# Ledger of designs, part 298: peptides against a protein of PDB entry 7UQJ

Target 1, 160 residues: chain A of PDB entry 7UQJ
Amino acid sequence: PELYQNFNITPPRGVLFHGPPGTGKTLMARALAASCSSDERKITFFMRKGADILSKWVGEAERQLRLLFEEAKKHQPSIIFFDEIDGLAPVRSSKQEQIHASIVSTLLALMDGMDNRGQVIVIGATNRPDAVDPALRRPGRFDREFYFPLPDVKARFKIL

## One batch from the design tools (peptide; made by RFdiffusion4, then SolubleMPNN)

Design b2_p27_1_s3 (from b2_p27_1, 13 letters changed)
Fold by OpenDDE base, seed 4:
Structure b2_p27_1_s3 (fold): chain B 160 residues (1-160), chain C 160 residues (1-160), chain D 160 residues (1-160), chain A 27 residues (1-27)
Amino acid sequence: as target 1 above (160 residues)
Amino acid sequence: as target 1 above (160 residues)
Amino acid sequence: as target 1 above (160 residues)
Amino acid sequence: MEEEEERRKREEEQEKILEERKAGRLL
């Protein structure tokens, strides 16, 4: 808390969690959601999986993203967690171009349309940060990135 | 391995981790892999995703499962972690019947064929334990189940 | 960031991460360190192990703590992560009394001496919160605590 | 220097673990 108040740092609209599978990215996002709520002020945690938005909502993914951001804004303060965000927003140069390009463009517009007064944090989790469209990793979007290292096998042995 | 030898506990052939997304199922499986390795005895950790076996290995999923179990046996002590095991072994009554039935039958046979002397633990993780074929949840297969509760919203509030 | 500005929550000077081994405490601390860094403003992450301060710096632990806090203040924004903080700050009633008492007293004074303008967060991680001196868990020190639950205790017992 | 070299060795060891994971094994 003090860190951000004292820094006059423009609060990131989005945070990218990256690292190997099972490094706790999803657990961390849920920890953040839990940790920012209080008895007086609960944070609403929205979780979506990139592949689920593409597979369940073929032709409606853009609408579902809009509805998600509207619902997050209605229930602010809120966290939107995209698990496997590389599945929703693959690199534009990857040969699955047309349907993914519209979804990425919608997500970009939704992140750009978040006023700095919106108590909505977007967290993207990926095992492949390089598979996420670089446009999402720009300032005002996922402008902060977290490497989740594998907990060293040796470090776990010392704890048990 | 040594833990099970010392407790006279019949080592489970398989363990089902279930609970909401991001409750740490994958992290726990990796923690167990790390915890049971020693400086003298490293555990080999194999990770597969149920949906990836179906999507990447169309027509070879059964062969890939056999190769995985053979490789795990060669590198024993080992852990085979199936993430999203409900994607590999959906309930037999679900309308995607024929291709899934052969994969499930192969996985059942591979788990049944694990002698008690094999230092191979199979961990399945799912968000939907009810979507996993009940035949996999029987004794000698995934005969132990773990609910991963959401850590209470209040308990996580203290970190942020 | 915005979440904390809007909550008017007095930001904790210190945060205690507690819970069983391999529950992701160290990973969470690293993720927080990374989370608060931007391209324009990197957070300096200091990691120390309680046992390492005692074992490597016999007779200089107090000086090393002072130097660490001074360095963290020079490189603010910063996070000081104490892994295994119970090794540094054991309960005063535990029979390793005299050398530990001076180190604990130094850490208390350093945490009390952090002005609210200091962009320094202290994170302590422990598997044994009851082994940490209660004086560190008071307001203005580690005034926030995080339980990293095991995904169900019954869940670990069935796998083992 | 030593902390940065230990960090670099850990990053290289983790990158090696990542490559071994792409090969489908964590030893």
Scores: peptide ipSAE 0.000, ipTM 0.256, DockQ to the pose 0.026
Fold by OpenDDE base, seed 1:
Structure b2_p27_1_s3 (fold): chain B 160 residues (1-160), chain C 160 residues (1-160), chain D 160 residues (1-160), chain A 27 residues (1-27)
Amino acid sequence: as target 1 above (160 residues)
Amino acid sequence: as target 1 above (160 residues)
Amino acid sequence: as target 1 above (160 residues)
Amino acid sequence: MEEEEERRKREEEQEKILEERKAGRLL
């Protein structure tokens, strides 16, 4: 949180965590949530998995996304973390089911509809950033992308 | 792992990482692999996902597990990391498909068959340790269990 | 980075990551650095180990600290990560070598000399926060402290 | 309502697992 205040950068509405599996994307998102929670100001952390939204709410996924964003808005300050967001919002292909197109459209609209005054941060995590619909990676959505490198061998030998 | 060589502690054959999703289990496993790799002694890190072994190798999962352990033995020192091991070795129930029982039986035999002199560490990660077959949690197997707490709110507040 | 903009919190000049060994302190610092680097704005990540600054630069450690802070200032936005900062800045005791006192004094002066407009974040990681000189833990320095809890004591003892 | 309950139930279950394991360390 601290770096963006000094940079006078309009906070992105969404942040994409990308990188190889087990690089700590989900841990970092939980870290951020915990980090931004003071004893006086607790941040509400919402977590959803991309594939779970599709599978648990066949035909209701759009409504559940809307409810999630409304709840996050109600419980400000809040973080919405989408783990495996590539499972929820795969690249729009001519071969993709109509359901995926509707869910992506809903997520786009929800991210675009976030008022600039909202204390809601959206974090998407993926192992396949190129499998995420490019529309989600545009300004006002997941406009910031964060590569989680594999912890290089040399980098950890000094810690343990 | 470097600590076990220095302490003359017989390394556990298996280590179970358990805790809520996004607590850094997979990351810690990769951390350990990286941390145990010196410039002179690189540790080979093998990663498999429990559900992927079932789905990608229908009828060959047992053979793929055997090959994985042989490859790990060939590339000593090595870490075998099973992510979502609860997906591979669910609790033995009378309702479980015969395929799961065979895979669990193979994994048990492979862990029991690891010679005490082998520089092979097996790490299983799960969000549901109680969904892992108790036979895997016995001495000589995953005899060592590791809870990854949610990073408590206090732990992260001042970083980000 | 993003959340502090919304909270009107003056970013601390320094953040202390503390907690038991292997809690993910160094990983978090790297993940923060990666997580502040966009394709348009890459954050420069500097890493130093406390003991390495003492051992590699006997009699030059103060100069190397100055050079590190100047380089971080030149490559803004940047993160300086001190791993094992307790090795560099141990508690001031009457029994401690004159060299440690000079290095701590230099680090204090460098952190105090960071202009409030500087896009440099300093992260210190330690397993022994009480072994860090209290002068470094004062406002304008490492004024923010982060406890990395043990993944359950069971959770690390068997990995490392 | 059901997803709030299922999420609350998962958070409560994870918190309960956390507390039970914290308690099992204090013992």
Scores: peptide ipSAE 0.000, ipTM 0.252, DockQ to the pose 0.032; fails the geometry check
Fold by OpenDDE base, seed 3:
Structure b2_p27_1_s3 (fold): chain B 160 residues (1-160), chain C 160 residues (1-160), chain D 160 residues (1-160), chain A 27 residues (1-27)
Amino acid sequence: as target 1 above (160 residues)
Amino acid sequence: as target 1 above (160 residues)
Amino acid sequence: as target 1 above (160 residues)
Amino acid sequence: MEEEEERRKREEEQEKILEERKAGRLL
């Protein structure tokens, strides 16, 4: 609190972790979840993949998002982590990605419907921040962005 | 501010990051340091290893701890990160580890002597939380603990 | 091999992760181990600290290195991660660090003795790449280097 | 013996954490 109070940092309802694959986005989200948990106050961590919501929940993706946010609210304090959120929330202008417009609209509404006093943080991770709908990057949503730089671009080529 | 205010989370003066080696404890501490830094307000990040304070500063460890806390106070807002804090502050009941009782007592006094308005956070990282003196885990010290789980095999699959 | 064969990438026998402390070197190595693991093909991850091999295995360090490489070969596909490899393989010219010349020579021989068809990857992590023996940085050893930059201050801002 | 007992304690702690993770609560 006091360090945060001293930084005057508005709590992001949503945080976008962006950067190349394997830069530790998912790991950072898990570590944050563990870091907000104490023995007295455990944080519930929900993980979903953007592509899994589309592929596993075809026709129920909106319902599964609603249930996820309700469950997160019920188990607050909580973190919802969307890995590969660009797979869930593609840019509305893409003709191939227009199939997701209802899912994006549902996610927008769920993020807007969170009370500022709600102890639910939403973290989205993407490798392609430009593939994420700009509407998600607005204030009250993923208004906080985190670039996870590659450990130097040379630092991927050579382990594979 | 508001995240911690909303969570009713008393600012830990100290935070214990614990978990298996390579779970990102050091990375998280550095990520926290830079996440508290804005363009307007940079956080100064101090890193020390528990074993290095003992091995490099034999007979001066208490003085080096005092200087570190003074420097952190001078450069506030600041984070002091003790990597491998179990190497600095072993359990007092260990007959072999009793050699560090003065260092542990100094660290306890330095953590207790932090003003609640001080913009200094102390982060300890360990692979063995049970090897850390229980006195350090009391309120006003490392009163918050963060388990860094191994990224489960499932959690690792899709970051790459 | 097969993953590397599929990517047409010459399998690095060794990869040096270098960069400031807490840039995610250990974390990336663990993330890579788990990302190369599938449900069908799990990678065995071996972790050792350079300093621990010297301090815990005084007089048996060479034998422990041989056993580690044999165990990694037995459990292939595998990753051997040496954290703080500068503690294991200091520059041979250092008068204080000459105690490690036999250990360095053993590690060089073990890395050279890996068949290119072996599914064993060696990752070394260091904060001081210049403190690592240049012989380890030659082709067929740690011939691939990865700078882990500090996550830019901007990358951290908004988690806190 | 000590390495096996430390390994067993780490396995028991990992199993307990896996059970708490199945319960959806992070400590």
Scores: peptide ipSAE 0.000, ipTM 0.215, DockQ to the pose 0.024

Design b2_p27_1_s3 (from b2_p27_1, 13 letters changed)
Fold by OpenDDE base, seed 5:
Structure b2_p27_1_s3 (fold): chain B 160 residues (1-160), chain C 160 residues (1-160), chain D 160 residues (1-160), chain A 27 residues (1-27)
Amino acid sequence: as target 1 above (160 residues)
Amino acid sequence: as target 1 above (160 residues)
Amino acid sequence: as target 1 above (160 residues)
Amino acid sequence: MEEEEERRKREEEQEKILEERKAGRLL
């Protein structure tokens, strides 16, 4: 009796796009939303900037994250793109205002609380993957990372 | 006697890329540097983020701008790309710190001081063209503006 | 006496931008036009969508291509950007309407008929480089190809 | 030894894919 180990490949709920500025992380997330959209399967693309969620919604950032995830679930299949996610979810430090820790905790809970059946993909983009809380980079969250390299000068000249 | 007004079309030294976040302004500038490079005409691409010049080089931002323009001139043909240039050159206000006014003034002088024979292109990218000092948007500076629209939902579905 | 075979590197008349939707191909072409434009050398940027040339000008698409190339030559230096060029120049098949074969043949003739002294660059963008007629991908036509990668084909399929 | 060589091959393949991608993002 051969034990089919069902590799329950937990579908990645989150993808971290990291790399130097202008490597096209943001453009890529838009392109993914496009390429995954068909006429029958229109993917709703939500874009937020990490620093904007913190700065525009001082005291309501957690609620805005909840509403964003609810809206994304309501409009599934959907992509939530966080540009500059290091601005939203900075590494936990002893100097971190409790507000940042709470917002990170809310984002963790929202990513963990995504039903495995939900067609919601979360994409985070950062220039500083080291500035993103490691808790967000765990399985079931931003567990897939894609480096966006600077286009190599050599590769540039090979195309030209 | 028809006065041929020689429109001394002062070669645009600067191009302003403006449009919503993730429209690919930064990717664009990188790709420009590539397409304009040949093996015989290697264009050197310099990238700076406006906020980084102000934050990393407090008190030396002007010197760093001068060095950047000198290095770009030394390595001509070259492109200087300022990502988030609104962070470097905010609109002049009565409450502006003298530091910002001085950095803007330095950038103005550097753009004006580029020899018309110099093969140095300056590209500024912003999400907020209205937040860029109008003095930078004058002829001989960022006198060309390119709007990067969000791909229309219809255009996105037509691209698919 | 070493015969320097002058590699007559026929200057690329056409560049094919290929890659998944929203990777910035269209954006790239727009900014090429921008960066290559100086005030002394204003590059005229012509944008056409492949499907629009076929659909809007049923029976006149060939004439519209000729007029476009004539206008580009008249306003040189110029860039002609064909977005979704696979809609204009589909791979030749036995089931292809004679109309598509004729339009492709016209585009081939126009690209071949560009004088080597003409400052007209043709950029084609496609999501399906395999759907572009191989005849367009030959030397003196779209002989340079630039892949706009999605960050990881494997990563794209891992995000999906 | 084999796992380290497979890891190195995966890193080289990722680096090669990274270089090929570095190529394609410049235009």
Scores: peptide ipSAE 0.000, ipTM 0.267, DockQ to the pose 0.040; fails the geometry check

Design b2_p27_1_s4 (from b2_p27_1, 16 letters changed)
Fold by OpenDDE base, seed 5:
Structure b2_p27_1_s4 (fold): chain B 160 residues (1-160), chain C 160 residues (1-160), chain D 160 residues (1-160), chain A 27 residues (1-27)
Amino acid sequence: as target 1 above (160 residues)
Amino acid sequence: as target 1 above (160 residues)
Amino acid sequence: as target 1 above (160 residues)
Amino acid sequence: MEEREERERREKEQEEILKQREEGREL
């Protein structure tokens, strides 16, 4: 009886790494990506910074997101890591509403359009989860959250 | 268009894993090390215990640190993991000042001398971040910190 | 001089991943497993859900645990991941005492019987560490604990 | 008390959503 559960890790579609600066969200995501890469299953890791997608790809950001997800889907199993995703997907109420709303909507559609059978994991990292559009944090998207705490916050709990 | 961001992960020079005993800092570091190793990029993982470097290499600790960093640099990409780094790099104000001060100074110099382009990551693990020399926790050294909490600290947050 | 510390990672016998739902304990365990798998050392990863072992293997749960540990020992280096281990190993004081007590006792014996030299790591994940039998959380068993916090708990710490 | 029950409710709802998604992936 083949007790080899072959890792049909249907990965969670999206994971949000959040926590203060210097808590190593980026390092963890990189570590996880490299971790999931074995001889038998090289995971293709795609890293993008939220601010870089906005600043370097002004007017093509949506297309670049689509291409990124298509490329990730082509190279399954894959991980898409968005560092500083709060830069890519700010809360819709910020004064730069229109351009960001389209990028967020594209990211939402791309995450919703990921078949549950796709071996594509999306990891978002942010220092400010409350600055990420709540629509991205819903089930089917970044529905799993990892917070990375400051050292001091936990030192304070030894005093109480 | 080569969207292969070859992981010029300019790795953070150093990451400090800290938290109470049994919070799995060592396991996380090992997991991260194994994670960063793929077929195409075998990461060489170097593990040392702080107390072992002091106790087994009395009088050669500085040379062993230099050799460790040279070997890590030679076998890039690499991870150097110091378990119990508070044993290696105690706060300078401890009564064993002279021998520890030289080892700490050597570790500082080695971390400062790591070119940002070196694919060498240093991970320190400690149960007592406050027992680690503050000079090691500065930017360009262990400038990223991960705290590993006790379970009870988070059980207490369900009570408030 | 063979400074290849071949990873005689005497792995901690057991690691408990705990924290609220959606904190990605399962994802972390999977990521760690994939991380520890390199070309030279494919780690065999065994995943089981605590509730599945109880519900699907009623009357054979002890035998299935024994077989799982034997298979993991045969395929070293290996990781056994128990998702929802609170379903497998409820606190002995629950009214379903007798059947659960035998499964817990079998798991205890299997964890105690793992030679420290075995390259078998056991990772348990739970949403409720207090619902896991305290005997499993003792040294030599799940003696290392990782808590995965909710995002909200840490958002609240930015307000204080 | 109410915040604890609401947290436990959200925890259970997230657990059920995760469980249903894992079960819906095994089906």
Scores: peptide ipSAE 0.000, ipTM 0.189, DockQ to the pose 0.085
Fold by OpenDDE base, seed 4:
Structure b2_p27_1_s4 (fold): chain B 160 residues (1-160), chain C 160 residues (1-160), chain D 160 residues (1-160), chain A 27 residues (1-27)
Amino acid sequence: as target 1 above (160 residues)
Amino acid sequence: as target 1 above (160 residues)
Amino acid sequence: as target 1 above (160 residues)
Amino acid sequence: MEEREERERREKEQEEILKQREEGREL
């Protein structure tokens, strides 16, 4: 938080972690949440799976997103982590257009409705950044993207 | 391989990675796969989600498991990684007994049918080891278990 | 090796595995060593405990470190794993300043003396990365750090 | 500059080969 204030950089409202499955996106999001927590400043970490919000909350997914953002705002500083965000906010051209379009629209509105003074960071993780609605990847939403590469057979050396 | 031969330890046919979501289970499995592959000896990494095998392959899940193990044997040395294995092989006491029981029985038979000389390692990942059928956790199957714990707040800084 | 040459990235001379006790640091180092070994390319795995080098080799720890690095270079590709490296290379501010300072200085010199073409990887494991001399955590030494996080209480049982 | 673009191209080709192997295994 303070670093962004000192550099007059608009804090990213959202960060997209993308890369092949099992590259540590979820681990990194959790790592960020704890690294931002001190004894003096506890960060509240909210985790949701994109597909779970759709499957468990069919017809209520929009309400559950609103409640999640309200809870995150109430418990700020907070991180909202969407694992598999491509499951929650697929490209609008996907054959399940109507239900996904409303959920995407709700998520867009919630991200746009965050004031830049809010200590709420949204992290999305996906294996398929191209399957995420491009509207979520715009400035003021998931405006930072971090790639998590597969440890290549040769990149054994960087984990070692 | 050779280390297990030298210690007269039966090489684990299966390794269960368990721990809270986002603790790097999948990353570790990929890192192990990557770190088992040399330029001279490429390890084939097979990844399947437990829930996807059930949902995409309703009634064919047993056949798909057999094909997966045959492919892994054909392309040895190989790693079969089951992400969310609790979704594939839930405890037999779960109310969906019949379809899950047949899939569990097939997976048990496939793991038991692996010769100890085969260069096929099976890695299961779960957030809920108690939701995995205990039969999979027996010697000659997932007989080694590794816990992936939540990074404590202070120590998460150094993966970043 | 080849990937680092292709990327013009200085290969990490050392990797620090850190995290609470029983998080699988030692297991990961062994798994990495075993997995880096093929029939065609055997990796020599050297394991030492930091505290054992101090306690068993009082006054000879520097010589034992030199011999270890020479052996590792002779048997390359190799991994040197220091378990409990905080026991070998404590922070210079610890009350046992003189003997620890010389051993740390020797380890620093040995890590700095590795040519970037050498296929020797040094892995340090510690439960207390803040108890490791910061000089070891600089670029060209333990310049990569991996955190192994804490089990929730119930799941500690099955790493055994 | 060219070596970086050629690396990004090889990383993308490997990512596409991996994606095609995942898609070809979903098939």
Scores: peptide ipSAE 0.000, ipTM 0.239, DockQ to the pose 0.035
Fold by OpenDDE base, seed 3:
Structure b2_p27_1_s4 (fold): chain B 160 residues (1-160), chain C 160 residues (1-160), chain D 160 residues (1-160), chain A 27 residues (1-27)
Amino acid sequence: as target 1 above (160 residues)
Amino acid sequence: as target 1 above (160 residues)
Amino acid sequence: as target 1 above (160 residues)
Amino acid sequence: MEEREERERREKEQEEILKQREEGREL
């Protein structure tokens, strides 16, 4: 906490956790959420999966995103964690174009519409950072990226 | 990191990471240490195990704790991570009372004696938060608690 | 287990996860357990600490190891994870020689006695691979080793 | 006396196995 005050870092609205599966992205997001919680100030942690927003909410994904951001805003301070965000926001050029384009556009608008003073942080986790729409990786959105390395690729190779 | 600046959260001096074993408590503490490190400012990470302080330093545990806190203060900004802190500071009502009571009292005094301006964060990790002396869980000590849930069996499944 | 079947890789009976503390060894073992679990095939995950087998089971450590391997065999497919396996099987030349030698010999015999057809994988985690008895690092035992590097200071640097 | 100590050992062993199974079911 005091450690963080000394670094004068502008708080990212959006943080992209990327790296191979099992690298602790989800665990890190939960622990960041908890780390910011005190007895006096609990951080509300919202978790969604990109594929769940598409599969469970066919035709309502935009509405569910809006509700999620409204609820996160209502329960400030809060963290929205999107697990597998590449399932929500694939690169616009993939043949699943039309449904994803509107969802991506909604997510972009929601991230842009967050006041800089809002105590809402968005964490996206992906195994495929290159599959995430580049528009999400711009300043004011997921402008910070975190590679979760595999415990060395060599540390997978010798289990085999 | 920046999360704490924005939330005007009084930086906890002590943070209790709790949850089942292998939930990434130690990994998170290290991740926080390195997250707080910049090229210009490395955070010094100290790690001790509760049981090691008792077993390796029989009759010197208080001195070792003092030295640890002095060294952490000397190498600010720093994180002191106590793995298995329930091994260091068991609930005072356990029949092993006398040795633990002095160590707990020393740890309490060291945590209370940290200047609010000190760039030292103490992280305790335990699998049994209820086995940690309640005096350590008070304001100015381990006043923030973090449940590390097991990655839900379902969260494990989708990490593949 | 099933992961190894799909890769035509002779499943290692034993895997040594080594690296500095908090490199995600335990988390990876749990992630591998879950990764090998399907809806059709749950992997049973057994966890023990090397020091716990010595401290909790004074004079019964060999029996507890046998029971653990029998239970793992009964609940196949299974993973046995030994956290801090250097606490169970220190190098035979340490002054605590006699108690450790019998436990090491039992663990060696249990690992050697696993049928190649057994869906039991043993994962040992250590911070000190050189403190693990070299006999455990031979073929048919912990014949595969994984260095868990510290996530490069740089990979954490941007998490701020 | 030995049969009681062996029963209490088996009960503790069963409680620890159960506790490890509960910790393993929360897994």
Scores: peptide ipSAE 0.000, ipTM 0.226, DockQ to the pose 0.043

Design b2_p27_1_s4 (from b2_p27_1, 16 letters changed)
Fold by OpenDDE base, seed 1:
Parts: sequence; C-alpha cells; structure tokens
Structure b2_p27_1_s4 (fold): chain B 160 residues (1-160), chain C 160 residues (1-160), chain D 160 residues (1-160), chain A 27 residues (1-27)
Amino acid sequence: as target 1 above (160 residues)
Amino acid sequence: as target 1 above (160 residues)
Amino acid sequence: as target 1 above (160 residues)
Amino acid sequence: MEEREERERREKEQEEILKQREEGREL
C-alpha cells in the first residue's frame, strides 16, 4: 500500500513485455522483481508460463489463476510474471477454444479485481502481442507495454 | 566512488526516461533503484513528482530541490527519481512563468554541482521529452536518455 | 543451474544492449546485476570494456577473455558485462585485422562453451549493433537484444 | 478420498508455489 500511496502512482496493474523471441523479456521481468526486492521489503516473485497453465492444469487453469492471485495478494508486495502469456490468453476471435475464452475471462476478472491498494504487479511477456486478447491490453489490466525490439532484422536474417 | 571509479565509468549525472504514457518509466526507475540496492550497499531512493513540487511547494520549490539533493548526498549511494519532470522543468521558451525558470535554473545548478565523486544518480521520467528544458538534456545533466516506446500504436488503436 | 532448469528457460547466454550513446546501457546492466543479487545469492559482476581488452592486453586478449569466463564460472552466479563490445568483436567482414578475428572466435567459443548449467550471464553493450559480429548475435550467444532508443534526435540537435 | 486428493493437490500446489518462491528467492 504505502509505496504506491506515498508516490501517488497508480500501480501498473499489468505490464506487457513484448517483442521478438530473444529480446530478454524474461530477464527484464526477473531483474525488475529482484530489483524491487530490498532487504526491508522482499518482493515475492511468482512465475507462470502461459502454455504450462493450460497443459498442467487442464480444467483447473481458472482455479490456478485465482489461487495464484490470492497467493500474490497474501505475499504482497508481489510480482506475478506470466511468461509466454499469448499461450494463456489468445485472441478471442480465434473461434476454436471455449476453454481459452474462459481462462482469459478469469484473468480479466482477476486483473479488474485488483484493488488500487494491492501491491501486486502483473508482468506478461509475449513474442506476439497481437496474439494477446485486446481486452487484456486495456486500462487497468496490461495498460503498460514495453517493446523489446529486435535490433537489425537484416542482421538476424543474415544469421538464419 | 568505488563502483564508478573501478568501472572507469563517468556516472550518468542524470538519466531521462521518456516515452508515451503507460510505457513503465516509473516502474523501470524503481526497478533500477532497487536493483542497485544490494545487502552491502542499500541505495536510498528519493522520489518526487514534478507537478507536486510546484503545487505543494509554491515559493519553496527551489529550497525543496536543494534539500532533496542534500538528503540524497547524505544518504549516498542514492537515486533521485523525478516522475513527470516536464511538469517541473518546462521549456524556457514558454514566456509565461518566471517561477518555472527559477526552478529549472536551480535544478541545473544542482545537477552541475554534483561532484564526480557523488554516488547520486538522477532519473527523470517524462511523457514529453520535448517539453523538458533543453538545458537539462545537456552533458553533465540528463545526458543519458531512454525511450520507452509505445507498443504497436496500431494494436493499441484497435483496443480503443 | 537450478534457476534456469527449474524455469525451463534457456538462460540467455548473452544479452546485447544496444542503442545510441547516452541511452544508459551500462546503467541498465549494473541495475540488472544488482537486481539479480539477493541477500542469499550475491551475483558477482565482472565488467570489461571492449577497447580496453584490446589495448591493455595486446596479444593476451584471448587469454584474458578465458580467465574472465573462468573467474565468472568460479564466482557464479555471475554477470559478465562487456561495455562497448563493438570494440572487441567487430564485424568479421572488415578485412583488416586477423587479431580481431581471433578474439571474436575466442569469445564465440567461450559463449558456446557455457554449459547449460552455468549461472553466468553475459551482457554486451554497444552503440553500433551492426558493428558487432553477426556470429555473436546468434542463438546461444547474444541471442537477446535490447534497443535503448535515442530520444528525439531533433531535440538533441537543438541542444547541440 | 476426494478430500485427501484435493489436500494432496493443494499441498503439491503449495509445494510448487513454494518451489517457485525458493526459485524466486534464489533470483
């Protein structure tokens, strides 16, 4: 509470790290987590991979997301890092998976339900920001986005 | 002294974080502050908002800046983070406010007065780097600048 | 070992920080180093400047790189930061210097020889990513790249 | 039986959360 209250900063409810693979989104998220941890104020870092939530928790992914957010709230200040969040929260317009639509809806509700007093930061990392449901990229959710650019695409095309 | 001396790196007297709103400049500055804090070397993080210095300290903003820099020097290694620094240090070419010109001049003098031995890093965050006085962006002041790009404006325009 | 194994994340063998001068690549690398240091797990930060390795260690630069990587492996978890890595690892297509080609080849071999179990992160900083040997920018080397964009070149040109 | 499996699932979930915290403290 105090850190963001004292700073009159609306905590970014969510931060989306996006950019091509190998742009260090995961390293930056870990660096942010460890950096926000001081001796006096250990930040609890929770990491989940989007595809792992779907594959390990088939039928319970929504419950696992709820438990993750509850645990993050209990252990605040905390960071929830979703690596490969495009695997968890695909664009709803992809007709195929009612299951994904439910998981996305649960994640939306959890992000919307974060009280302004919560010291929970959500970081999503993706290689495909356009594959992330647009509803997650709205204000009060992943309203902050960081592009991790590839340097010279031409240099990388010469490396492939 | 030792950290930058051992590295033969001229400490950036100031680092300007700029980019559109919601690009996480504040989060990055906090991350930098807390990341530079190790157990053996706690970095003291001082945060001020540009508009708050002007609104809360009408007529004392210069004194508050001096006190902030003195406090940062006493508690070195330290980071001074100015959020929305464009509110504190507007472009001098805006004819209207002698008060702003004096505050900018005080900030310039404080940044110029930072001894090369000072373990004080100044971070300014702005959404409008072009609204920051060009004199602050010169060598020995905010001589280092980080752009926080908006993610795909097209993707965000599809979300609005 | 465990950290990257448990996360099923191929540790970025290398992260390339690139962008114009004064974009704080060095500050970010130090911030990353200190952020990854917790009380329980101090990260050893090794810094070298690319040009200094060439100038101070004429004829021994390869040995010095090997010793640096051995020392980083002994003191893991560790970060090796190469400032101005374009000075150490110029593009091979510049016909001129067999010596640089050997140093680049040694750095390639050292990065390739990092066991998947090594808690050694390599960070390279450059103002000229296109002057860095493309072979260093391949997967398993500096496979992750962060652009530190210049702020408005027009605003900086008005300050010159 | 279901309550015990649900407890063992919660314990495994807590152990995975705890492992991820230990992994996050080791960061």
Scores: peptide ipSAE 0.027, ipTM 0.211, DockQ to the pose 0.019; fails the geometry check

